# Peptides against a protein of PDB entry 7AE7: the designs that were tried, part 110

Target 1, 321 residues: chain A of PDB entry 7AE7
Amino acid sequence: KVYKDLREFLEVLEQEGQLIRVKEEVNPEPDIAAAGRAAANLGKNQPAVFFEKIKGYKYSVVTNVHGSWQNHALMLGLDKNTSTKDQFYELNRRWDKFPVPPNVVKREAAPCKENVIDKDINLFEILPLYRINEQDGGFYISKASVVTADPEYPDDFNKLNVGTYRIQVKDRDRVGIQALAMHDIAVQLEKAEAENKPLPIAITIGNNPLVTFMASTPVGYNQNEYEFVGALQDGVPMDIVKSDLYDHLYVPAGSEVVLEGHIIPRVRTVEGPFGEFPGSYSGARLQCEVKIDRITHRTNPIFENLYLGIPWTEIDYLMAL

## One batch from the design tools (peptide; made by RFdiffusion4, then SolubleMPNN)

Design b2_p17_4_s3 (from b2_p17_4, 13 letters changed)
Fold by OpenDDE base, seed 1:
Structure b2_p17_4_s3 (fold): chain B 321 residues (1-321), chain A 17 residues (1-17)
Amino acid sequence: as target 1 above (321 residues)
Amino acid sequence: TERFKMHLERYEEERER
């Protein structure tokens, strides 16, 4: 089975008894994090938790989407009871299908383009933001697939990078991003900053689960994560669409929310602290600043965010293979 | 359905703490 988007995956998780739907209105804090911890306390069979109504917000939140071996098996289109060993074997078998080039769909065919916000941008109107950990210095977007390109080779599709980075919301239209020197985005940013130019960026939220998986999986600088998604879909191409602001950036066609903007050159602002692991907070650091210039989103967008409860955390499952 | 109910009960217990 192949999924076009997060919604198709959530439907399967629900059918397989791997999703809890909370229909009652919850407070963004502490209820979302509390429910995530409660789900983690179930041992190995951790479901996704879908919050339909968040007080003070218009849209929904889902967490712990990748938070179990059952969810991981279902992501691969396998039986939910497939052993970790067999999942690993199947993942490796499919990996050898790389590259599987994505399909470029028309703008009109891309669900992520259903709605546009190009003025008076306010992230709080689109994303039900909350503190993931009690001591977090702000609101984090923790499961975004961030799309950037090489500014010297914008037409080289093999250098298009889709990565997962720590993103703190700084203002209505500003986010801090942690671009470490070991990340492909840092190489691309260095090139842009050398010329004092903005780096074009698309921050995509609520994706096909294999996009989120590949964005969290290190690949070579000249390897495109979308071509691995097609491989992991057993040779079925994923659907991508051109970004609205940039001809050289492509985003998943099914993304719930796409934040298009730029990394401001040679600007660093305070970001953090963030609880990356239970009981461990990374300190405040100077990080890059992104201006959001345009938002596209699905109608009633689902904010997919990371669960950072008791180990095994969702990150542990995303990095375990 | 029983598993779902057990998860809701745990969520309620954590929300009350």
Scores: peptide ipSAE 0.009, ipTM 0.421, DockQ to the pose 0.020
Fold by OpenDDE base, seed 3:
Structure b2_p17_4_s3 (fold): chain B 321 residues (1-321), chain A 17 residues (1-17)
Amino acid sequence: as target 1 above (321 residues)
Amino acid sequence: TERFKMHLERYEEERER
């Protein structure tokens, strides 16, 4: 089975008994994080947790989407009881199908384009933001697939990068992004900053689970993560669409939310702390700042966010291979 | 492959506890 978007995957998780639906209104804090921890404590078959109603917010949250081997098997379109070994063999078999080029769909065919916000941007109106950990220095978007390109070769699709980075909400229309020197985004940012130019960026939230998987998987600088998604779909191309602001940036057609903007050149602001691991906080650091200039989103967008609990966390499963 | 081996080893170690 191949999934076009997060919603198709969540439907399968629910059918397979790998999704808990919380129908009662919850407080953003501490209930979301607490329920995630409780779900993780259910043993090896950790379900996703879907919160339908969040006090003070309009939209829903889902966590722990990649939080088990069962969910990982289902992501690959396998039986949920497929052994970790067999999942690995199948993943490797499909990996060898690279490259599988994506389909570029028209704007009108892309669910991520159903709604547009280009004025008075407020991230809090679109995303049910909450502190994941009590000591976090703010609200984090921890499971976004971030799209950037090489500013020297913007039309080279092989240099289009889709990565996962720690993102702190800084203001209604600003986020901090942790771009480490080892990440492809840092190479691209360095080129832009050398010329004192903004780096175009699209921060995509709530994707096809294989997009999220590939965004967390290091690949070569001249390899496109979308072409690996097609490989991992056993040769079925994924659907992408042009960003609204940038002709050279392509986003997953099925994204729940797309934040389009730019990294402000040569600006660094305080980001953190963030509890990346239980009882361990990364210190506050000077990080890049993104201005959000446009939002596109599906109707009733689902905020997919990372569950950070006791191991095994979603990060452990996303980076397990 | 090395990460997978470490993951398998951790999974086996957690299963033996």
Scores: peptide ipSAE 0.007, ipTM 0.423, DockQ to the pose 0.108; fails the geometry check
Fold by OpenDDE base, seed 2:
Structure b2_p17_4_s3 (fold): chain B 321 residues (1-321), chain A 17 residues (1-17)
Amino acid sequence: as target 1 above (321 residues)
Amino acid sequence: TERFKMHLERYEEERER
């Protein structure tokens, strides 16, 4: 089984008994995080948790999408009871199919383009934002696949980077991003900042689960994560679409929300604290700032966000293979 | 929190069937 988007995956999770649907209205805090913790306490077969109604917001949230070995097996299109060993074997077998180039679809064929916001941008109208941890310094987007390119080689598709970064919402149209020196985005940002130029960015939310997996998986600077997604789809290309603002940035065609903008050159602002691990908070630090210039989104967008707070967090499953 | 626990308990009971 290959998934075009998050929605097809959530449908399979629900059919396989790996999705809990919460139909009652919940409070953003503390109910979403508490519910994620409760789902994590269900033992080895931790389901995703889908919140249909969130007080004060229009749209839904899903958490813990990658939060179990069963969900991971289903992501690979395997039987949910496939052993971790067999999942690893299959992952490695498919990895050898790299590269599998993506299909570039037309704008009209891309679900992420169904709606556009280019004026009076307010992230709180599109994303049901909440504090993941009680002591977080703000709202975080913790499961985005962030697309950037090499500003020296913008047309080199092999240098297109899709990565996962800590993103704090700072204003209606601004986010802080943690670009660590070990990440490919930091190399690209350094080049842009050397010339005092903005770095083009697309922050994509609610993707095909293999895109999210690959965005969390380190690859070579000259390797494109989308070509690995095609490999992990057993040789079926994924669908990408050109960004609206930038000719050289491509986003997953099925993304629930795409935040297009730029990293402001040579600006650093306070970000954090964030509870990266259970019982541990990072200190406040000066981090990069992104201006959001355009949003595209699916109708009734689903905000996929990371579950944190118990050992074997969703991040542990994303990094364990 | 209590309503959510009840929903999870029901889900566990349905999955064991």
Scores: peptide ipSAE 0.006, ipTM 0.367, DockQ to the pose 0.016
Fold by OpenDDE base, seed 4:
Order: C-alpha cells, then sequence, then structure tokens
Structure b2_p17_4_s3 (fold): chain B 321 residues (1-321), chain A 17 residues (1-17)
C-alpha cells in the first residue's frame, strides 16, 4: 500500500490496532507527554496516539506515528508483523529503485492548499503547541520536513533538500531552527548568508510517513529525498506541489500544514534547551531564526509531533534502519 | 485502549497527589 498523506496512514494504523484515539479533552501539558509515556509503556507494539481535543486549541495532535516496528512495517505497506530483518531487506530492495521522480501536481489538486493564511500569522492558532519535555525551554516542532534549495543552484532539483531539524517556536510568526554544520541546510544557509540574502524555506508538518522517514535519513547533497520516497513506495512517484512563495521549492501535496518563509540572514537568537533524549538536554545555543510569511494548510489540520520518551523512541525507530 | 486509559487515570491520580 502507498499513502498519499498522513491521514491515509493514520486510517491504516487505526484499522491495524496501532493507533489510540483519545476523544476526551486533554490539557496540552502535561497530558500529551503523559499519554505518550503511557503509550510507550504498552510494550513493543507502541501505537500512535491521536488527541482529538486539546484544551485551548482548535485542532488535533498525533504523536508516536513512527514509534514501533509495526508502524514502520505498515509505513512500508507491509504486514504489521513483518520482522525487522524483512523490513530491512525490503527497504534495501526498494532503495535500489532510486531515483523515482515525483509527480508535480497542480495547486488545485494539492490538499495542503485548502486554506491560506498570509496576514496576522499566529502559529498558536494553527498548531496545538505544547512542551514535549517538562524542562524544554519552549514549544517545539520536532517532526517537520523542512524544504530548502541551494541558492546558487535553485533550479537544480537534485540539490533540493528535505530534512528534519529541531524547530523552537519563538513568536507568532517566528521559529528558531537548529541548522548544524553537518546538515545540508547549513551549507545552503552559508551560501545565502555570504551574500546577506534570506534563505527561502518551507517547513512541512504532517506528511506521508515515508517523507518524514526520508527527511530523517541522511542522503547525498545531490540526491533528492522525494526521489527516494518514490523508490520506497516501490516505484510509485509521490505527489509534490510548488510552494506559494517560491517557484523553486516543492512541498508534499498532502502536507497538513506548510509554513513558508525565510531564514533571516546573519541573525542568531537563543534556542533551547530541548530534551532530545531522556536526561540529556542539549544546552541553549544561538541558532537561526525563520520568519513565517505564509501558511497553507488542510482543513482541520493534524499536528504531527515527535514523542520523546524512554528508548525506543520514534527517533530510534527512524534511525534504526 | 483500556490499558492506556488506566495509565492515564494513574497519571491523573499521581498528579493530584
Amino acid sequence: as target 1 above (321 residues)
Amino acid sequence: TERFKMHLERYEEERER
């Protein structure tokens, strides 16, 4: 099975008994994190947790989407009981199909374009933000697939990068992003900052689970993650659409939320701390700042966010293959 | 689902203490 979006995947997770739906209104803190911990305690078959109602927010949250080998098997369109070994072999077999170029769909055909916010941007109105860890220095978007391009080669589709980065909400229309020197985004940002230019960015939330997987998987600088998604879909192209602000940036057509904006050149602000692992907080650092200039989103968008609990965490499953 | 509810209830009880 191939998934067009997060919703199709969540439906399968629910059908397969790999999703818990919390229908009761929860407090964003501490109930989301607590429920995530409770789900982690259910053993090896950790389900996704879907929160339908969050006090003070309009929209829903889902967490622990990639939080088990069963969920990972289902992501690959395999039987949920497929062994880790067989999942690995199938992943490798499909990897050899690279490149599988994506389909570029029209704006009207892209679910991520259903709604537009281009003024009075407030991230708190669109995302049910909460502290993931008790000691976090703020609200994090931890499972976004971030799209950037090489500013010297903006039309080179092979240099289009889709990566996962730590993103702290700073204001209604601003986020901090951790662009480490080892990340492709840091190379692209360095080029933009050399000319004192903004780096165009699209932060995509709630994607096809293979997009999220590939955004978390290191690939070569001249390799496009979307072409790997098509490979991992066993040769079925994924659907992408042009961003609204930038002709050279393409986003997943099915994204729940797309934050379009730019990294402000040569600006650094305090970001963190964040509990990346239980008992290890990465210290506060000066990090890049993104201004959000436009939001597109699906009607009733689902905020997919990472669960960080006792290992094995979603990160461990995302990195284990 | 019921085990999850029990874990949530237990967490609420621990928070009220």
Scores: peptide ipSAE 0.008, ipTM 0.383, DockQ to the pose 0.019

Design b2_p17_4_s4 (from b2_p17_4, 15 letters changed)
Fold by OpenDDE base, seed 4:
Structure b2_p17_4_s4 (fold): chain B 321 residues (1-321), chain A 17 residues (1-17)
Amino acid sequence: as target 1 above (321 residues)
Amino acid sequence: TASFLEHLRRAAAARAA
């Protein structure tokens, strides 16, 4: 099975008994993080947790989407009981199908374009933000697939980067992004900053699970993550759509939320701390700042966010891949 | 792929330990 979006995957997770729905209203803190920890501690099948109602927010949160081998098997369109060995075999077999170019769909065909916010941007109205860890320095978007291009080669689709980066919410329309030197985004940002130019960016939230997987998987600078998604879909192209602000940026057609904006050149602000691992916080550092200029989103967008807790956490599965 | 698979293997091994 191939998934067009997060919703199709969540439906399968639910059908397979790999999704828990929390229907009662929860407090963003500490209930979301506590429920995530509880789900991880269940030891059996580590289901995704879907929070339908969050106090003070309009929309839902889902966490632990990639939080088990069963969920990983289902992501690959395999039986949930497929062995880890067979999952790896299948992953490797499909990897060799690279490249599988994506389909570029029309704007009208892209669910991520159902709604537009181009003024009075407030991330808190769209995303049910919460502290993931008790000592976090703020609210984090921890499972976004961030799209950037090489500013010297903006039309080179092979240099289009889709990566996962730590994103701290700084204001209603501002986020800090951790772009480490080892990340492709840092190379692209360096080129933009050399010219004192903004780097165009699209921060995509709530994607096809293989997009999220590939965004968390290091690939070559001249390899496009979307072409790997098609490979991992066993040769079925994924659907992408052109961003609203930038002709050279493409986002997953089915994204729940797309934050379009730019990295502000030569600006660094304090980001962190963040509890990336239990008992370890990354220190506060000066990091890049993104201005959000436009939001597109599906009706009733689902905020997919990372569950962090005692290993094995969702991040362990995403990195373990 | 190899590094990713190796990471999964290491992670799986760490959970089994």
Scores: peptide ipSAE 0.007, ipTM 0.510, DockQ to the pose 0.181; fails the geometry check
Fold by OpenDDE base, seed 5:
Structure b2_p17_4_s4 (fold): chain B 321 residues (1-321), chain A 17 residues (1-17)
Amino acid sequence: as target 1 above (321 residues)
Amino acid sequence: TASFLEHLRRAAAARAA
């Protein structure tokens, strides 16, 4: 089984009993975080939690999509009861299929292009933002697949990076991003900042679960995460589409929301704190700032966000592989 | 909050059944 988008995966999770649908209206705080903690308490077979209605917001939230070994098996298109050992075996077998180049689809064929916001951008209108942890210094987008390219080699598809980074919402059209020196994005940003140029960026939310997985998996600087997604799809190419603002950036065709913009060169603003792990808050520090210049989104976009709660957390499953 | 937690408990029970 291969998934085109998050929605197809959520459908399978629901069919397999690995999704809890919350139909009643919830408060963004504290109910979403409380629900995540409650889901974690359901044992090792943790479901995703889908919130259909969020007070003060128009759209839905889903959390804990990768929150169990069963969800991980299903992500690989395996039986949900596939052993961890067999999942690893299959993952390794498929990994050797790299590279599997993605299909570039036309703009008209990409669900992420159904709607466009290019003026009066307000992230709060498109994303049901909430504090993940009670002591968070703001709202975080914690499960985005962030697309950047090498500004020296923008046409080198092998240097196109899809990574997961900590993103704090700073304003209606601005986010802080944690680009650590160990991340490929930091290399690309350094090159852009050397020339005092913006770094083009696409922050993609609500993806095919293998995109999210690969964005959280370290690969070589000259290896494209989309080509690994195709490998992990057992040789089936994933669908990507050109970004609206940048010819050299490609986003997953099925993304729920795409935030297109740029990292402002040589600007650092206060970001944090954020509870990355239970009881562990990173301090506030100066981080990069992204200006959002354009949003594309699916109709009724689903905000996929990371569940952070009692271990094993969703991040533990994403990092354990 | 109470209704929500109860909903989650019921959903969990339905999965365990």
Scores: peptide ipSAE 0.020, ipTM 0.633, DockQ to the pose 0.017
Fold by OpenDDE base, seed 2:
Structure b2_p17_4_s4 (fold): chain B 321 residues (1-321), chain A 17 residues (1-17)
Amino acid sequence: as target 1 above (321 residues)
Amino acid sequence: TASFLEHLRRAAAARAA
């Protein structure tokens, strides 16, 4: 089975008993993190947790989407009881199908374009933001697929990067992003900053689970993550759409939310701390700042965010990749 | 691929333990 978006995957998770739906209104803090921890304590078959109603917010949150081997099997369209060995075998078999170029769909065919916000941008109106860990220095978007291009070769589709980065919400229309030197985004940012130019960026939230998987998987600088998604879909192309602000940036057609903007050149602001692992916080550091210039989103967007808690956390499943 | 393999190996080992 191939999934067009997060919603199709969540439907399968629910059908397979790998999703807990919380229908009662919850407080963003501490209930989301607490319910995630409770779900992790259900044993080795950790379900996703979907929060339908969050006090003070309009939209829903889902966590722990990739938080078990059963969920990983289902992501690959396999039986949920497929062994980790067989999942790996199938993943490697499909990996050899690279490259599988994506389909570029028209704007009117892309669910991520259903709604537009280009004025009075407020991330808190679109995303049910909460502190993941008690000692976090703010709200984090921890499961975004961030799209950037090489500013020297913006039309080279092979250099289009889709990565996962730590993102702290800094203001209504601003986020901090951790671009480490080992990440492809850091190479692209360095080129932009050398000329004191903004780096175009699209921060995509709530994607096809294989997009999120590939965004968390390091690939070569001249390899496009979308072409790996097609390979992991056993040769079925994924659907992408052109961003609204930038002709050279393409986003998943099915994204729940797309934050389009730019990294401000040569600006660094304090970001953190963040509890990347239970009992371990990365210190506060100077990080890049993104200005959000436009939002597109699906009607009733789902905020997909990482579950962080007692190991095995979802980050243990994604970062150990 | 190598990282994912190592992850799967670690997780498989942790489940076998």
Scores: peptide ipSAE 0.007, ipTM 0.525, DockQ to the pose 0.113
Fold by OpenDDE base, seed 3:
Order: structure tokens, then C-alpha cells, then sequence
Structure b2_p17_4_s4 (fold): chain B 321 residues (1-321), chain A 17 residues (1-17)
């Protein structure tokens, strides 16, 4: 089984009994985080949790999508009861199929382009934002696949980076991003900042689960994560589309939300704290700031966010493969 | 909060059954 988008995966999770649907209106705080903790306490078969109604917001939230070995098996299109060992063997077998180039689809064929916001941008109208941890310094987007390119080689598709980074919402149209020196995005940003230029960025939310997996998996600077997604789909190419603002940035065609903008050169603002691990907060630091210039989104976009709570967390499963 | 957690526990129990 191959998934075109998050929605197809959520359907399979629900069919396989690996998704809990919460139909009652919930408070964004503390109910979402509390529900995530409750789901984590259900033992080894941790389901995704889908919140249909969030008080004060228009759209839905899903958490813990990758939060179990069963969900990982299903992500690979395997039986949900596939052993971790067999999942690993299958992952490695498929990895050897790299590269599998993606299909570039037309804008009209890309679900992420159904709606456009290019003025009066307000992230709070599109994303049901909440504090993940009680002591978080703000709202975090914790499960985005962030697309950037090498500003010296913008047309080199092999240098296109799709990564997962800590993102704090700073304003209606601004986010802080943690671009550490060890990340490929930091190399690209350094090149842009050397010339005092903005770095083009697309922050994609609610993707094909293999995109999210690959964005969380370090690869070589000259390797494209989308070509690994195709490999992990057992040789079936994924669908990508050009961003609206940048011809050199490609986003997953099925993304629920795409935030297009730029990292502001040589600007650093206070970001954090954030509870990356239970009981440990990373201190507040000066981090990069992104201006959001355009949003594209599916109708009734689903905000996929990480559950960060009691181990095993969703991050633990994403790193365990 | 308590009712919601209880709802989730019930939903989980229903899946385990």
C-alpha cells in the first residue's frame, strides 16, 4: 500500500483500529496534550488521535500518527502486526531502491493548492495552535517538513533539503526556526546570510507519512529526501509540486498546509523554551526568524503535530527506524 | 479534563475488546 497524502494514511489507521477519533469539542489546552498522554498510556498499540473540533478554531488536529510500531508497519504498507525486525529488513530492502525520482505534478492537480492566502496572513486561522507542554514559551509546529535549497545551486534538485526542525510561532505571519549548525538548512542559511539575502523556505504540514519519516531521517547533503520516499514506497514515485513563490522549491502535492516565506537574513530573536523531552526544557535561545509570505492549504486542513509526552513518544518511534 | 480523559480511556478499552 502506498499513500498519496496524510488523509489516505489516516483512513488506513482508522480501518486498522490505530486511530481514535475525538468528535467532542476539546479545549486546545490542556485537552490535546492530555489526550496524547492518555493515548501513550494505552500500551504498545498506541493509536493516532484525531480531534475533529477544537474550541476557538475552525480545523482539526491529529497527533501520534507515527506513535507506534503498528503505525510504522502500516506506513510501510505492511501488516500492522509486522515485527520491528521485519519492518527494519523491509526498510533496508527498499532503501536500496534509491533514487526513485518524484513526479512533478501541475499546480491544478495538487491538493495543497486548493486554497491560497497571500494577504492578512494569520497562522491561527489555519492551524489550531496549542502549547504542547505546559511550560512551553509558545506554540510549536513540531512535525513540519521544511523545504529549502542551496542558494548557490538553487536548480540542483539533489541539494534540495527536506528536514524537520523545531518551529515556534512568533506572530500571525512569523515563526522562529531552530537551524542548528549540524543541519543542512544551516549550511544553506549561512550561504544566504553571507550575502545578506533571505533564504527561501516552504514549511509543509500534514504530509504523506513517508515524507515526514524522511524529513526526520538524516541523509547526505547531495541526496534528495523525495527520492528516498519513492524508494520507501517500493519504487512508486511520490508527487511533488512547485511552490507558488519559488520555482526551485518543490513541496509534497498532498500537503495539508504549506507556509511559504523566507528566513530573514542576520536576524535572531528569542525562541523557547520548549519541552523536547519530558522534564527537560531547552532554554530560550536566539534563533532564526521566518516571515510567512503565502499560505496554500487543502480545504479543511488537518494540523498534524507531534505528541511529546511520556516515553515512548512519537519522536522515539521516528528515530527508531 | 477528567471526563475527556475518561472518554479516551473508554475509547481505548473499546479497542482492546
Amino acid sequence: as target 1 above (321 residues)
Amino acid sequence: TASFLEHLRRAAAARAA
Scores: peptide ipSAE 0.017, ipTM 0.546, DockQ to the pose 0.017

